Peptides against a protein of PDB entry 5Z08. Designs and how they scored, part 44

Target 1, 168 residues: chain A of PDB entry 5Z08
Amino acid sequence: RQKDEWAKKTSSLMKQLDWFIGEHLGAMLAAEELGGPVVGELMEIDPDDLSAGFNAHGKLKKATSQPDLDRRQRRIDDIWGPQDEQGQAHKRKRGADEALAASAEMRDLIEQLMNKLVEAGGDNSATYVEIPRESAAARFLVRSKVAMFHPNDARRLRLVDFGRDLDD
Target 2, 222 residues: chain B of PDB entry 5Z08
Amino acid sequence: GLPRLIDAIEEASKIPAKRRQTPIKPTIEKLTTHLYTHGASPDSLLRLADLLTLRNHLDQASLAAITRNLYPSSTVSDEVVLRFIGALGHGQLKPTLALQALFLRWLVMVYHLLENPGVLGQVYGVLFDLLDTAAIRPQLCHLLALVTRRKHVRPFRIQAILTLSRQTGGDPNLTGLLRVFKNYYPEIIVGDATKGRASAFKHPDPQWRQHLDEIQQRRSEA

## One batch from the design tools (peptide; aimed at target 2 Q122)

Design b2_p18_2_s2 (made by RFdiffusion4, then SolubleMPNN; from b2_p18_2, 12 letters changed)
Fold by OpenDDE base, seed 3:
Structure b2_p18_2_s2 (fold): chain B 168 residues (1-168), chain C 222 residues (1-222), chain A 18 residues (1-18)
Amino acid sequence: as target 1 above (168 residues)
Amino acid sequence: as target 2 above (222 residues)
Amino acid sequence: SLADVLRLLLEEIMKNIA
């Protein structure tokens, strides 16, 4: 019974996290990745302005982690591509794809960070996740004081141990 | 000559790689070879800075190769510096953070060739505000270590570095920058913020420096 | 703030997982 309630609560929290990432954070992370405002610096971006630029209805297709090179090439193509109505639709679709990609990256990163923390069994050296790039997601986690980079390697990120670090 | 190579690359940069009739790699190799041998004049540097910093269809490997061979044959103008500074940060139109790190590294390596080193001091705030970007932080701290003067060491910046140092677990580069700040304000306590060793900000590439010196010497003899 | 929300959610999740 308690395990089932715990599982339900955890599932509910994960759903809330997924929703939060998908509906709020993903678009902002994508905006940051795209050179918009830094997430957490509340520029009152009217959610409507975000919604007007980022059509909310983009179904969560698993954007496969295309290498950073492909995202950049895509941005070049968006800048230099024909500004036709189809190009704007492609830009909007691409913005949605970037929001989805950012959401997926954040979810994956959080999952990896949590898994490593659990697996490490208290060994701080084993809690680091190797990140392929400095993403808006990674930066946001660090700014949020949720994660920290390795002091000697910015490619390694760890979750702050909320249980231990509060007691020290 | 170098101008013709730049012309060819500029034209190629307007065209997506998939639509180019000729591979650009051979031209990039010729350019980098020329730069390695002769360096770049101020005019060529400006053109190359535009190619490196403005959004175009050049691949990252080519941009990195150009940056790694961007030896000034003379001085570096404020305009060139400002192109690279303007390319820093996050944005759709901005270069990759990896390329930005190379730009910062380049600025460190050519700092002594700047026509006006004070130009970096004028944009100190722009540079300082990027310290939260981990990918460029090592080179950025090094550049700031060179640029920092007493006028830049303000209480809010001291606090910002201290805060960021705590948030990063004591990044050695931030500790190194705090040590530079401490030269102006000895009362700054570095040790409490950082359990880590401070970066010494050594020259990033001694071989590159030596080769630069050789290029610069040839100019003085001409 | 969004950061606070995320932190709170993660803290709550981690308290439940740990």
Scores: peptide ipSAE 0.254, ipTM 0.355, DockQ to the pose 0.247
OpenDDE base, seeds 1, 2, 4, 5: peptide ipSAE 0.255, 0.253, 0.241, 0.265; ipTM 0.361, 0.357, 0.350, 0.363; seeds 1, 2, 5 fail the geometry check

Design b2_p18_2_s3 (made by RFdiffusion4, then SolubleMPNN; from b2_p18_2, 10 letters changed)
Fold by OpenDDE base, seed 3:
Structure b2_p18_2_s3 (fold): chain B 168 residues (1-168), chain C 222 residues (1-222), chain A 18 residues (1-18)
Amino acid sequence: as target 1 above (168 residues)
Amino acid sequence: as target 2 above (222 residues)
Amino acid sequence: SLSDQLRLMLEEIMEAIA
């Protein structure tokens, strides 16, 4: 009976996590992947700032005429641009697809990180997940102090052990 | 005594109503009369919580009658609380939503008798996720209003309530819960949901409260 | 912040699994 209650609690919390990732985080991560602002550093992304495009460092780049910047900017505009312009249906669909992809990537990464932490049984060396790329999701987790890269290998990511910090 | 009445009901609960040799109603009436007069001890509360929350052959009217007379004579343990929380939500093995609403109402009315009020805070997420269930939302919002602390007021929960408030056309119970959240974070903009009258979360049954107080006083004198 | 929110959610989940 207690086990069933705990299972229900866990299921509920996972649903909340899925909701948070899908409804709030996914679009912002997609924007970062597309050269948009870094998630968590800018609290409010002004739509006008999104239209100006972002440099390789996620900083607002002044509209310099380079065609590749225009493609990334178009993707950002597709995700965050105002709903009212006619040509936006295809743009919106692409933006939605990128947001869904980013949400799925974040969800999968978090799940892997949690599973490895549980499986490691206190062995910190066994807690690392190998990541195929430095994604916006991975970067966000590190910036959030939720995860840490291996000191010598940026392809290895681990979840910060939260169990110790709750007792202090 | 109360234990013997519970024994009889437990045995009857294992048998379909059509196969019972004796009607259960007289025994339920004796139980509810005893509960009304003397309340339930912690041990009796646990047994009754199992009868109320586990799937058995008791009819809904009997379960509701027991719940309406479930006066604690002492404190309410974490185990009893968790039995009722575990019974919430959708599922074939769970009590009816009507009975779940009675359980939530009961938890509100006995909140001050919990051995550890923090137990509800530990299951806050479980309770919060049930807000979309319209049938239990009024009592659930009231319970959450009692349980909510600063640690529970998170941006995602704020947004979830705001979204649900919009979807429900501004349910006054959700607006009431948002007001509780705003006490911890004054910067919360309730927006157009403020046009609705917020629930004040008044005690659900003043007569039940008075009777509970009388039962509790007898314990302190013994 | 979004980061703080995510951290708190994960902490709560990990506590529930443990």
Scores: peptide ipSAE 0.243, ipTM 0.403, DockQ to the pose 0.297
OpenDDE base, seeds 1, 2, 4, 5: peptide ipSAE 0.207, 0.224, 0.222, 0.232; ipTM 0.326, 0.349, 0.329, 0.348; seeds 2, 5 fail the geometry check

Design b2_p18_2_s4 (made by RFdiffusion4, then SolubleMPNN; from b2_p18_2, 11 letters changed)
Fold by OpenDDE base, seed 5:
Formats: C-alpha cells, sequence, structure tokens
Structure b2_p18_2_s4 (fold): chain B 168 residues (1-168), chain C 222 residues (1-222), chain A 18 residues (1-18)
C-alpha cells in the first residue's frame, strides 16, 4: 500500500518534471545553447522570440573549435537563414527541433544523475555522471544548485544529495 | 579652405605615389592642421569618409592621420556613419583592420554628435557579426555597448558572445558587452568565463574629447 | 524562479526515491 502510493507519487512527480522540462525549460535551454539568455534568470522566453531573434545576415563565421559546438553553431546559422516565408517556416521548425533536443538532453541528464545517485548506495565517488560536453542543461542544473561538478573534473557531474549533504 | 585641400587629396588619391608630380604629405599636413583647428563640416566629413573608406592610393599613415583629426564641427550624418560601417570587415577592397579600428574608435568618440543614433541600431547585425575579428573587437565592443538596446539583446547574440568569450579565454571587452546585455536581461548569467575583468568602456581619448568640445563650442557661438 | 521550481521538484522526487 505505501509502496504503491509512493510509486504513484513518484510517477506523478516525474510527469510534472517532464512537463516542466518540455513546456518551460526546453525552449530556454535551446535559447541558451543557441546563444540566448542563460536559463534560470530568464522569464519565459516566448518561442516566438526564439524564432524572431535571428536577423537575416547572421552568418557568424565558422569558429573551428570543438565539433559538437560546430554542429550546433551550424544549426544556429541554418536557423538564421534568409527570412523568406520558407526560411521563417524552416526557422520555426528548427527552433522547435532545438527546443525538443534541449528538452531531451535535460531529461536524459536528470535521469542519469538520479540513477547514479541511487546506484551509488551512499558512495559519493560513484554518483558522478560523465558528461560529453558542457551543455546548457548541465550548466542550468549547476546554477540551480541541483547538481555540482567534480572539484577536479568538469566532465563529471553529480546530483546534490539533498538528504545527506546539508549536514556537512 | 578645407574643400580645396580635400580636392587636392582626392585627385592625388587617384594616382600611385610613385607617379605623383608633387608629394602629398604637405597637403595632408595642411588638411590635418585645418581639421584640428576648425573641424569638418557635414559635407567635408562625407568627402573625407569616402577618402578614408574607398580603396585609393593614399598611404596608411596619411589615412590614419586624417582619421585622428576627423573632428566634426557640427553633426555626423547617417551617410557618413554608413560609409564607415560599410568599410568594416575582411575584403580586398576594404581598409586595413588597423584603420577600421580607428574608424570604430572615431564612431565611439562622435556618437553623441550623430544626427540619428538609431542608424547604428539598424546596422547592429553587421557590427555584431564582426566580433570574431580580434583586431577591431575592443572598439567594436565599445561601440556596441553604446548602441545596444533591448531589441538587440537576443538569445542567439547572448550565446554568440558566450561562445566567443570561451574561445578567446574571456576577452574583457566581450565580458563588458555581456554586462551591457545583462542590464536589459538581468537573468543573463555571466558564467565563470565572465568572472574576469570586464571593460568599463571609458572614453578612449579624453584629450580628443576636450578638443572636440572646443570645436563644437565655437560653432554654437557663430 | 525556474531554477527554484526545478530544485523543488527534484528534491521531492529524490525524497520519494530515498
Amino acid sequence: as target 1 above (168 residues)
Amino acid sequence: as target 2 above (222 residues)
Amino acid sequence: SLADVLRLMLEEIMESIA
């Protein structure tokens, strides 16, 4: 009985979290990844503001750094293509696709962080998730004081254990 | 007068230095002395902007000397501004990046004399897209700091600055520009890369400012 | 803030899992 109520409560909370990520956080994270304002300080960026933010001539030259940043920057540049009606439709679609991608990345990261915390059985050294890149999602979790980087390795992220770490 | 000096320099600018019958340096010195003493009228500013921004046979030292003495006696028109903006960036027909930095510095120093400051807001995208050009970035960030309004602070530009800040190891000018953006959107987290020293965008030449004020004052009394 | 909302949600989830 208590386990079933707990499972139902957890399921409800997970659905609320998924909704929150999908409806509010994803677009803002996408905005941050695309060069928008940093999430958590922004009020609700209207998805239309994400689409409107790209002026017609925004060919930022290819800074040759890390390949994953290049793909997102290319996605930014392609989202910022010519403002013809087809270009606007492609921009809106691509903005929506980036919001969905950011939402998925945040969901996956939170899930990994929670799973590692549960699996670690109280060993703080085992709670770290290895992140492939510093994402808007990862940065947001750290800014929110929900997650923390390993002191010596910015590729390792752990969920703050709200139950244990408050006493140290 | 100033128009005759400009005429002589315009004609000389069409001819390679080795083929000129007379050295242009004495005429450039007369021009810069005149500009320092009296400033340039709107019409003279436009002509000088063309000399500075269009490809010609004038040497870089002469172009720099004209730019350093380009005191407006009056206002600065949109047309003059657009000549300097059009001269920015990379290209075989464009001025050197060193001269472009002087143009941007000039625009910063005369910003309060623009007939329509909004013209820079209209070309904001052109200016912003040049932030990757290290040689002009300090003056470009300063100009953008003056020009930036809420309508310009867009998500893509915030990330572009953040990305470029990371790539440059936290350029203080980019951090300064991001702080200007934060005035419109307080929620912009100026990340750890921005914990560095930000530029305060102080006036680049106080002596030039004082001399400009003296030239402008003489016009108001005439 | 959105950060506060996320934190509260995650705290509740983690309290429910623990």
Scores: peptide ipSAE 0.214, ipTM 0.335, DockQ to the pose 0.253; fails the geometry check
OpenDDE base, seeds 1, 2, 3, 4: peptide ipSAE 0.208, 0.206, 0.202, 0.210; ipTM 0.341, 0.427, 0.375, 0.441; seeds 1, 2, 3, 4 fail the geometry check

Design b2_p18_3 (made by RFdiffusion4)
Pose (drawn by RFdiffusion4):
Structure b2_p18_3 (pose): chain A 102 residues (1-31, 98-168), chain B 214 residues (1-190, 199-222), chain P 18 residues (1-18)
Amino acid sequence: RQKDEWAKKTSSLMKQLDWFIGEHLGAMLAAEALAASAEMRDLIEQLMNKLVEAGGDNSATYVEIPRESAAARFLVRSKVAMFHPNDARRLRLVDFGRDLDD
Amino acid sequence: GLPRLIDAIEEASKIPAKRRQTPIKPTIEKLTTHLYTHGASPDSLLRLADLLTLRNHLDQASLAAITRNLYPSSTVSDEVVLRFIGALGHGQLKPTLALQALFLRWLVMVYHLLENPGVLGQVYGVLFDLLDTAAIRPQLCHLLALVTRRKHVRPFRIQAILTLSRQTGGDPNLTGLLRVFKNYYPEIIVSAFKHPDPQWRQHLDEIQQRRSEA
Amino acid sequence: MVRLLIEEISINRRRLAE
């Protein structure tokens, strides 16, 4: 099957993203850098792992977030995540993977 | 003759205006005239795109003059297209929003000359996420309308454009883009973009006709 | 870059889940 290529591509891309978070983004967030990188990655991992865990239940895809987390503000500003409209301490990913003809 | 002018504009681009041993306006005009007559080669386009995209000491009037006369001879590379894409939106590295509108207008006018028009499809999300920026929204919508293929019409983008249409009180450029979206998915709840400058289109066609000569 | 990589990973994970 062609499946593990979609796996190989994902494992390769995940590593490239983590490199970008550590090398470039954590330092930008500081304005320590290492702490910002770890929390951003943990948050993205939690965000992505849940979006698929719901499959169809769009309501269950919110994660709890500290009050003033800069990582969530960046992710919302970058249009990769959205706060819950009723309260801003839960967060979901934008669901890039969903496609009508997927 | 053209590369020499670019070499001069590049050097002046590195130092402030008052420290220049010569006014640059006469040299900018020579470049503008040459581009009007002969167009810009693929390589010259790349160098000009760097000058238009990177922060330098060139003034706004000079950059706009260059952008307005950026008629390609032959084709437009991905290297050129991506530089203009990267120049879009807010950020300390990026040019003014006014120049960005000119770049987006230019990409629409030269869309048929891209060596790899699919490259815009590969940055579709970069273009789309910027629709909130009102200063460049009309030009963004026109370019997105040319670039949209079925694979790009995803539910999250459908919802995002509907929300933006409601919040802006109904931007006709947004509804024009939604029309293109409906062509691929008629299930969706319901300006046919014209060429922005016909004289510029006509002048480009004249310059492009030289490609048939040998 | 973050946005682009996340989009590609998300598409691939959705296909794997299928």

Design b2_p18_3_s1 (made by RFdiffusion4, then SolubleMPNN; from b2_p18_3, 8 letters changed)
Fold by OpenDDE base, seed 5:
Structure b2_p18_3_s1 (fold): chain B 168 residues (1-168), chain C 222 residues (1-222), chain A 18 residues (1-18)
Amino acid sequence: as target 1 above (168 residues)
Amino acid sequence: as target 2 above (222 residues)
Amino acid sequence: MLRELLAQISEGRRKLAE
């Protein structure tokens, strides 16, 4: 009986999490991955500087000719640029697809983090998930203080166990 | 008229108080009296926004007096709004935090007169990122409460408010803003740190509102 | 919110694994 109540409660909370990720986080994470503003950092981005794209530190890069920056800038312009009607529909669809992808990535990362936390049985060393990249999702979780990088390995991320770690 | 008073103040603003041939206070008093009686046209409002937001030699008392009497006789343009928003935050070139609080209060009081209320939604991030500035937080939360739409309610902003609420010991203005967020997303779990009293974001000055309405009514009759 | 949500979910999952 108690286990069933916990199952129902946990399932309900998971649905809320999925909704939260899908409806809200995905679009922002997609924007960040596309070179949009980092959530929670004061980017005083001059409109003129927005055209130049962001460096690895979220600062405006000077217009250096590297082709990968042009692709990001086009994506930003596609998301935030003047929306011509036909371009708007395709941009909206692309933005929606990127938001869905970012939502899926965040959901998967959270799932892995939660699973490792349960599997570790209290061993903090076993709670780390290996992340293939420092994604917007990973950075968001760290900024939100829900996850922590391994002190010696930025490819290893763990969920903060607030039930235990707040008591220590 | 008002334009000539603004001209005189603009010229005086370029000169340090100690080097002025005439005291500016009488001209400021004439300006504030005129503004109280007639309000500011859109053109005059823009010029006054520049005087208030740009670094000049006007004293803080004069700037505050102008801001307190800054009744629009018509609408408030996006350009005027953006001047005040651009003046917010920390920096040697920015107005004092006390004056910024008056600007935010003014924006709250004239929100219904904005030509395009959506302009504030476009700068929502800039406003939101200033919530850590305690001196302007009450008025900033109130403005954000008016501006907030579903598109602005994002997880990071929810988390930022929750974090800042814990750090501030549960500032009622932050709790009030979080309540506005919860209206769009009822599933927002307000942690124990935010169980405190929420601000109701009442109009900052009912008398100022009434006087503004009188000025606006005279325009409709003319 | 996210923190609390994840904490509660993690607690729930832990209790279900016991």
Scores: peptide ipSAE 0.328, ipTM 0.392, DockQ to the pose 0.262
OpenDDE base, seeds 1, 2, 3, 4: peptide ipSAE 0.319, 0.328, 0.321, 0.321; ipTM 0.363, 0.376, 0.412, 0.413; seed 2 fails the geometry check

Design b2_p18_3_s2 (made by RFdiffusion4, then SolubleMPNN; from b2_p18_3, 7 letters changed)
Fold by OpenDDE base, seed 5:
Structure b2_p18_3_s2 (fold): chain B 168 residues (1-168), chain C 222 residues (1-222), chain A 18 residues (1-18)
Amino acid sequence: as target 1 above (168 residues)
Amino acid sequence: as target 2 above (222 residues)
Amino acid sequence: MLRQLLEEISELRRKLAK
């Protein structure tokens, strides 16, 4: 009975996590991977605001200024995409595809981090996930203080164990 | 004027070389001559940054020639900077690594003309993650040496550079960057990790600097 | 939000693994 309740609660929280990653983080992470601004602290950057681009002061350009990403992508689409109504659809699709890819990477990384934490059974040395690169996803988790790198190996990332690290 | 030359090149960039009615080379030469003589306004810089960083049908020699003559007549906007930063890394849509190295070199040479030097600090992570790319590492380390502040010097980045330095056999540019980090964290042992010389990050092109200064002076007198 | 979610999920997963 209690385990069933925990399982249900876990499932609910996982859905919330998936939503948060998909709706909020994916676009931001994709923007960072594409050389956009590093979203520092949880600036609630609306995905639509990310699409608007950033001004010379790192502030969101008001939605009225065609996002510089839009000019860039339009030019790519103008050069490589069909000129027609399909070009705007391809642009939106490509931005969506990058956001989806970033979301999937973040989700996979979080899943690996959580699994390693459980499997380690309290051995901190066993909690590390090997990351192939410092991704926007990895950096975000570290900035958010939910993950940390191994002090001696930047290719090793672990989830912060909130239950144990409070006792140290 | 410069805008008309950019217009012509933009239109030509949409068309494969074999399908162009006119050779692009004479137009590129006119552009580079104009840039060398007068520099580029902020608006022209943005347009040129797009030409350089977006996939188009321009040849690599033309793109390199434009980049080598990309003298700002005034300041460099964050938008221009972000175009070049966004062009870095691996991918089918990215410029060649050789061209990326020229972009990084350009950013180093115009760093003092940035409207907001802090913009590079905001994309520090993006730059840092490219340190494993050997082809751009020299210019990337130089740029990072200019951009690095205490907030960027984190334990994981220290360790990443140390690890990469070991893997590369002590790349002088990485050692140079570690010395910059050591200014913020004196406890960083550079010598044990890298028996090599550190790069001094000297200006990449003194002649280019001098010519830039001449272009900038003419603007202040106008 | 993310931190709290991950904390709660990780705690629950640990409890489920016991």
Scores: peptide ipSAE 0.290, ipTM 0.356, DockQ to the pose 0.275
OpenDDE base, seeds 1, 2, 3, 4: peptide ipSAE 0.259, 0.280, 0.271, 0.275; ipTM 0.333, 0.391, 0.348, 0.343; seed 1 fails the geometry check

Design b2_p18_3_s3 (made by RFdiffusion4, then SolubleMPNN; from b2_p18_3, 5 letters changed)
Fold by OpenDDE base, seed 2:
Structure b2_p18_3_s3 (fold): chain B 168 residues (1-168), chain C 222 residues (1-222), chain A 18 residues (1-18)
Amino acid sequence: as target 1 above (168 residues)
Amino acid sequence: as target 2 above (222 residues)
Amino acid sequence: MLRSLLEEISILRRKLAE
């Protein structure tokens, strides 16, 4: 009886998670993978950097950081910039496909992280998932303080164990 | 005059409170009284912006008192604006989040006096990326509501606000900002979690506005 | 939201595995 209630609640929460990933997170992750803005990075801009002025695209004029910002803005403009109707339709489709792919990657990563946490039975060393690359999904989970990289290996990611912090 | 008061405070700001020969409070009170009566010139505003935004030995109460009385007698330059924007965010060298909230409120209240309102549009990304900081979010959303143009309403920002709105349980300030975005893109679906009451972004301090208008009128008559 | 969801799901999955 209690396990059935937990299973039902888990299913309901998983549906909410899937909705959140699919409807909201996927597009942002896709944008980040394409060199768009990083969600949740506080841009610390020094007053001196601000005083250097901004280009027509609102980017800092400082020569050294311009290329990466310009590349990100071009990618954003390439994703969202006004193109002809056919180019917009293709970009919308591509953007939708990339958002779906990013959603699937995030969902799979979360599932692996959760499964490893359960399988580890409290052994923190066994909770790490090997990630093939530092994806936008992985970075987002770390920035959100939901996951942590292994201190010595950036290819190993673990879910933060929320259950242990209650017993200390 | 105001320049001499600023000079005295600048010198005092270099010295820890325990090592000052004279209490700074009387000089701060004279400054705030002068600002309330006459406002600050562009040159004085810049000097005061540096005192408010740069790390020094002034106490938080004094900094807050100066900020609350920071009436421009004229226009507000881009340089002054950029000093305040550069002071936003997290960091040991940055002002407290409470003081940053006062700066953002000030920028909202003096927005119509900016020499170039477009300067805030240029730093839109910097402002937008701070929306996750709860302590400054109300004033930040209000400022963004004033600054937002079609060029700023990008899909990634729409999605970021939608996500943050859900994460915050439908912060009315975020819902208010989304309504501003909807003016440019009506197709923005504000999900059920955002059905909350949107902030109307009313003027933060009507009495401050009235007093500012009185100071500004004296300039037009001189 | 994501953190709270994942926390609750993780706790429940652990309880289901016990």
Scores: peptide ipSAE 0.320, ipTM 0.362, DockQ to the pose 0.261
OpenDDE base, seeds 1, 3, 4, 5: peptide ipSAE 0.314, 0.312, 0.313, 0.304; ipTM 0.367, 0.371, 0.356, 0.359

Design b2_p18_3_s4 (made by RFdiffusion4, then SolubleMPNN; from b2_p18_3, 7 letters changed)
Fold by OpenDDE base, seed 2:
Structure b2_p18_3_s4 (fold): chain B 168 residues (1-168), chain C 222 residues (1-222), chain A 18 residues (1-18)
Amino acid sequence: as target 1 above (168 residues)
Amino acid sequence: as target 2 above (222 residues)
Amino acid sequence: MLRSLLEQISILRRKLAK
C-alpha cells in the first residue's frame, strides 16, 4: 500500500517533470546551445539585458562596447529575427527540433543522474554520471543547484543528494 | 491606426508562418512602434491580451516584443488582467513560461493603473499556487508582494512558503514575500529557514515606468 | 520547480528501492 502510493506519487511527479522539461525548459536550453541566453542565472533577464548580450561566462555584458553587441545582437536577431519565410520556417522547425532534442537530452540526463543516485546506495563516489559534453542541460542543472560537477573532472556530474540532509 | 494593425496581426496569427503571403515582422514593428509612442486603449489592450494569451501562430519574439511595448494609454480592466492570469501555469494551450514571466512583470509595472486592484486579490490563491514554478517565481513573488493583504496571509500559506523556501534553498523572492507576510504576522521566523538576502521588489524597469508616465500624462492633457 | 520535483522524486525512488 505505502509503496503503491509512493509509486503513484513518483509517476505524477515524473509527469510534471516531463511536462516542465518539454514545454518550458527545452526551448530555453536549445536557445542556450545555440548561443542564446543562459537559463537560470538571469531568471530576470530583462529583455534589455538580453539585448545587451552576455559575456563568455553567460553574465550580462554592460552596455558599453558596441562591436560585440552587434554579433550577439545578430545572434539574438538570428534566433529571434524574422528571416525570410523559408528561413523562418526552417528556423522554427529547427528550433522546434532543437527544443525537442534539448528536452530529450535533459530527460535522459536527469534519469541517469537519478538512477545513479539510487544505485550508489549512499556512496557519493558512485553517484557520478559521465557526460559526453558540457551541455546546456548539464550547466542548467549545476546552476540550479540540482547537480554538481566532480571537483577534478568536469565530465562527471552527480545529482545533489537531497536525502542525506534528512538523516543528519 | 492601432486597430488596423491589430486586425492585420490577428488575421496573420491564424495562419502558419510558412503559409503567410506577407512577412508579419514589419506589421509587428509598426505595432510596437505605435504602442511605444501612443500606448494601447482599453479595447486595443484586450485584443492584444487575447493575441498574447491565446494559442496562435505568432512567434515568441513577436509576442515578447508586443508585451515589452504594452503601454496602457488608460486604465487596465479586470478582463485584461484575467486574460493574463488565465494564461499562467502549466498546460499545452498556455503560453510559454518565459512569456508568462513577461506578463507577470507587466502586471507589476501596470499595477497602479488597474481599474480594480482587488481583482488580483480574488485570484490570490491561483497566483500563490504557482510559486513552485521556478521560471515565473521572481515576478510572481513581486506581484504577490503588491497584492498581499492580511486576509491572504493564512497559516497554511505561511507554512507553504516556508516549506518552499527551504526546498529552494532560500530563494530571495520567497524571502521577500515572507517579509511581506511578516508585516501582518510578526511572529513569522524568516531567518532560520532563509539565511538568504530578501528581494527588495524594486520596479523592474525604471525607463519603462518613465515612458509609461509620459504616455499617461499625454492622455490627461488631451 | 525542477529542484523540488527532483528532490521529491529522488527521495521517493530511494524509498521505493529500500
Scores: peptide ipSAE 0.323, ipTM 0.404, DockQ to the pose 0.377
OpenDDE base, seeds 1, 3, 4, 5: peptide ipSAE 0.297, 0.315, 0.314, 0.315; ipTM 0.348, 0.366, 0.373, 0.375; seed 1 fails the geometry check

Design b2_p18_4 (made by RFdiffusion4)
Pose (drawn by RFdiffusion4):
Structure b2_p18_4 (pose): chain A 102 residues (1-31, 98-168), chain B 214 residues (1-190, 199-222), chain P 18 residues (1-18)
Amino acid sequence: RQKDEWAKKTSSLMKQLDWFIGEHLGAMLAAEALAASAEMRDLIEQLMNKLVEAGGDNSATYVEIPRESAAARFLVRSKVAMFHPNDARRLRLVDFGRDLDD
Amino acid sequence: GLPRLIDAIEEASKIPAKRRQTPIKPTIEKLTTHLYTHGASPDSLLRLADLLTLRNHLDQASLAAITRNLYPSSTVSDEVVLRFIGALGHGQLKPTLALQALFLRWLVMVYHLLENPGVLGQVYGVLFDLLDTAAIRPQLCHLLALVTRRKHVRPFRIQAILTLSRQTGGDPNLTGLLRVFKNYYPEIIVSAFKHPDPQWRQHLDEIQQRRSEA
Amino acid sequence: ERTYLNLDEISQRLKAAA
């Protein structure tokens, strides 16, 4: 099957993203850098792992977030995540993977 | 004759205006005249795109003059297109929003000359996520309308454009883009973009006709 | 494929937002 290529591509891309977060983004978030990289990655991992865990239940895809997390503000500003409208301490990913003809 | 002018603009681009041993306006005019007559080669386009995209000491009037006369001879590379795409939106590395509107207008006018028009499809999300920016929204919508293929019409973008249409009170450029979206998915709840400058289109056609000569 | 698309769009938009 063509499945493990979609896996190989994903494991390769995940590493490239983590490199970007550690080398470039964590330092920008500081304005320590190492702490910012770890929390951004943990948050993105939690966000992505949950979006698929719901499959169809769009309501269950919110993660709890500290009050003033800069990682969530950046993710919302970059249009990769959205706060819950009723309260801003839960967060979901934008669901890029969902496609009508997927 | 053209590369020499670019070499001069490049050097003046590196130092402030008052420290220039010569006024640059006469040299900018020579470049503008040359581009009007002969167009810009693929390589010259790339160098001009760097001058228009990177932060330098060139003034706004000079950059706009260059952008308005950026008629390509022959084709437009991905290297050129991506530089203009990377120049879009807010950030300390990026040019003014006014120049960004000119670049987006220019991409629409030269869309048929791209070596790889699919490259815009590969950055579709970058273009789309910037629709909130009102200063460049009309030009963004026109370019997105040309670039949109079925694979790009995703539910999250459908919802995002509907929300933006409601919040802006109904931007006709947004509804024009939604029309293109509906062509691929008629299930969606319901300006046919014209060329922004016909004289510029005509002048580009004249310059492009030289490609048939040998 | 869905995971890849999610990850690819995140990577692209994060670099664009930076």

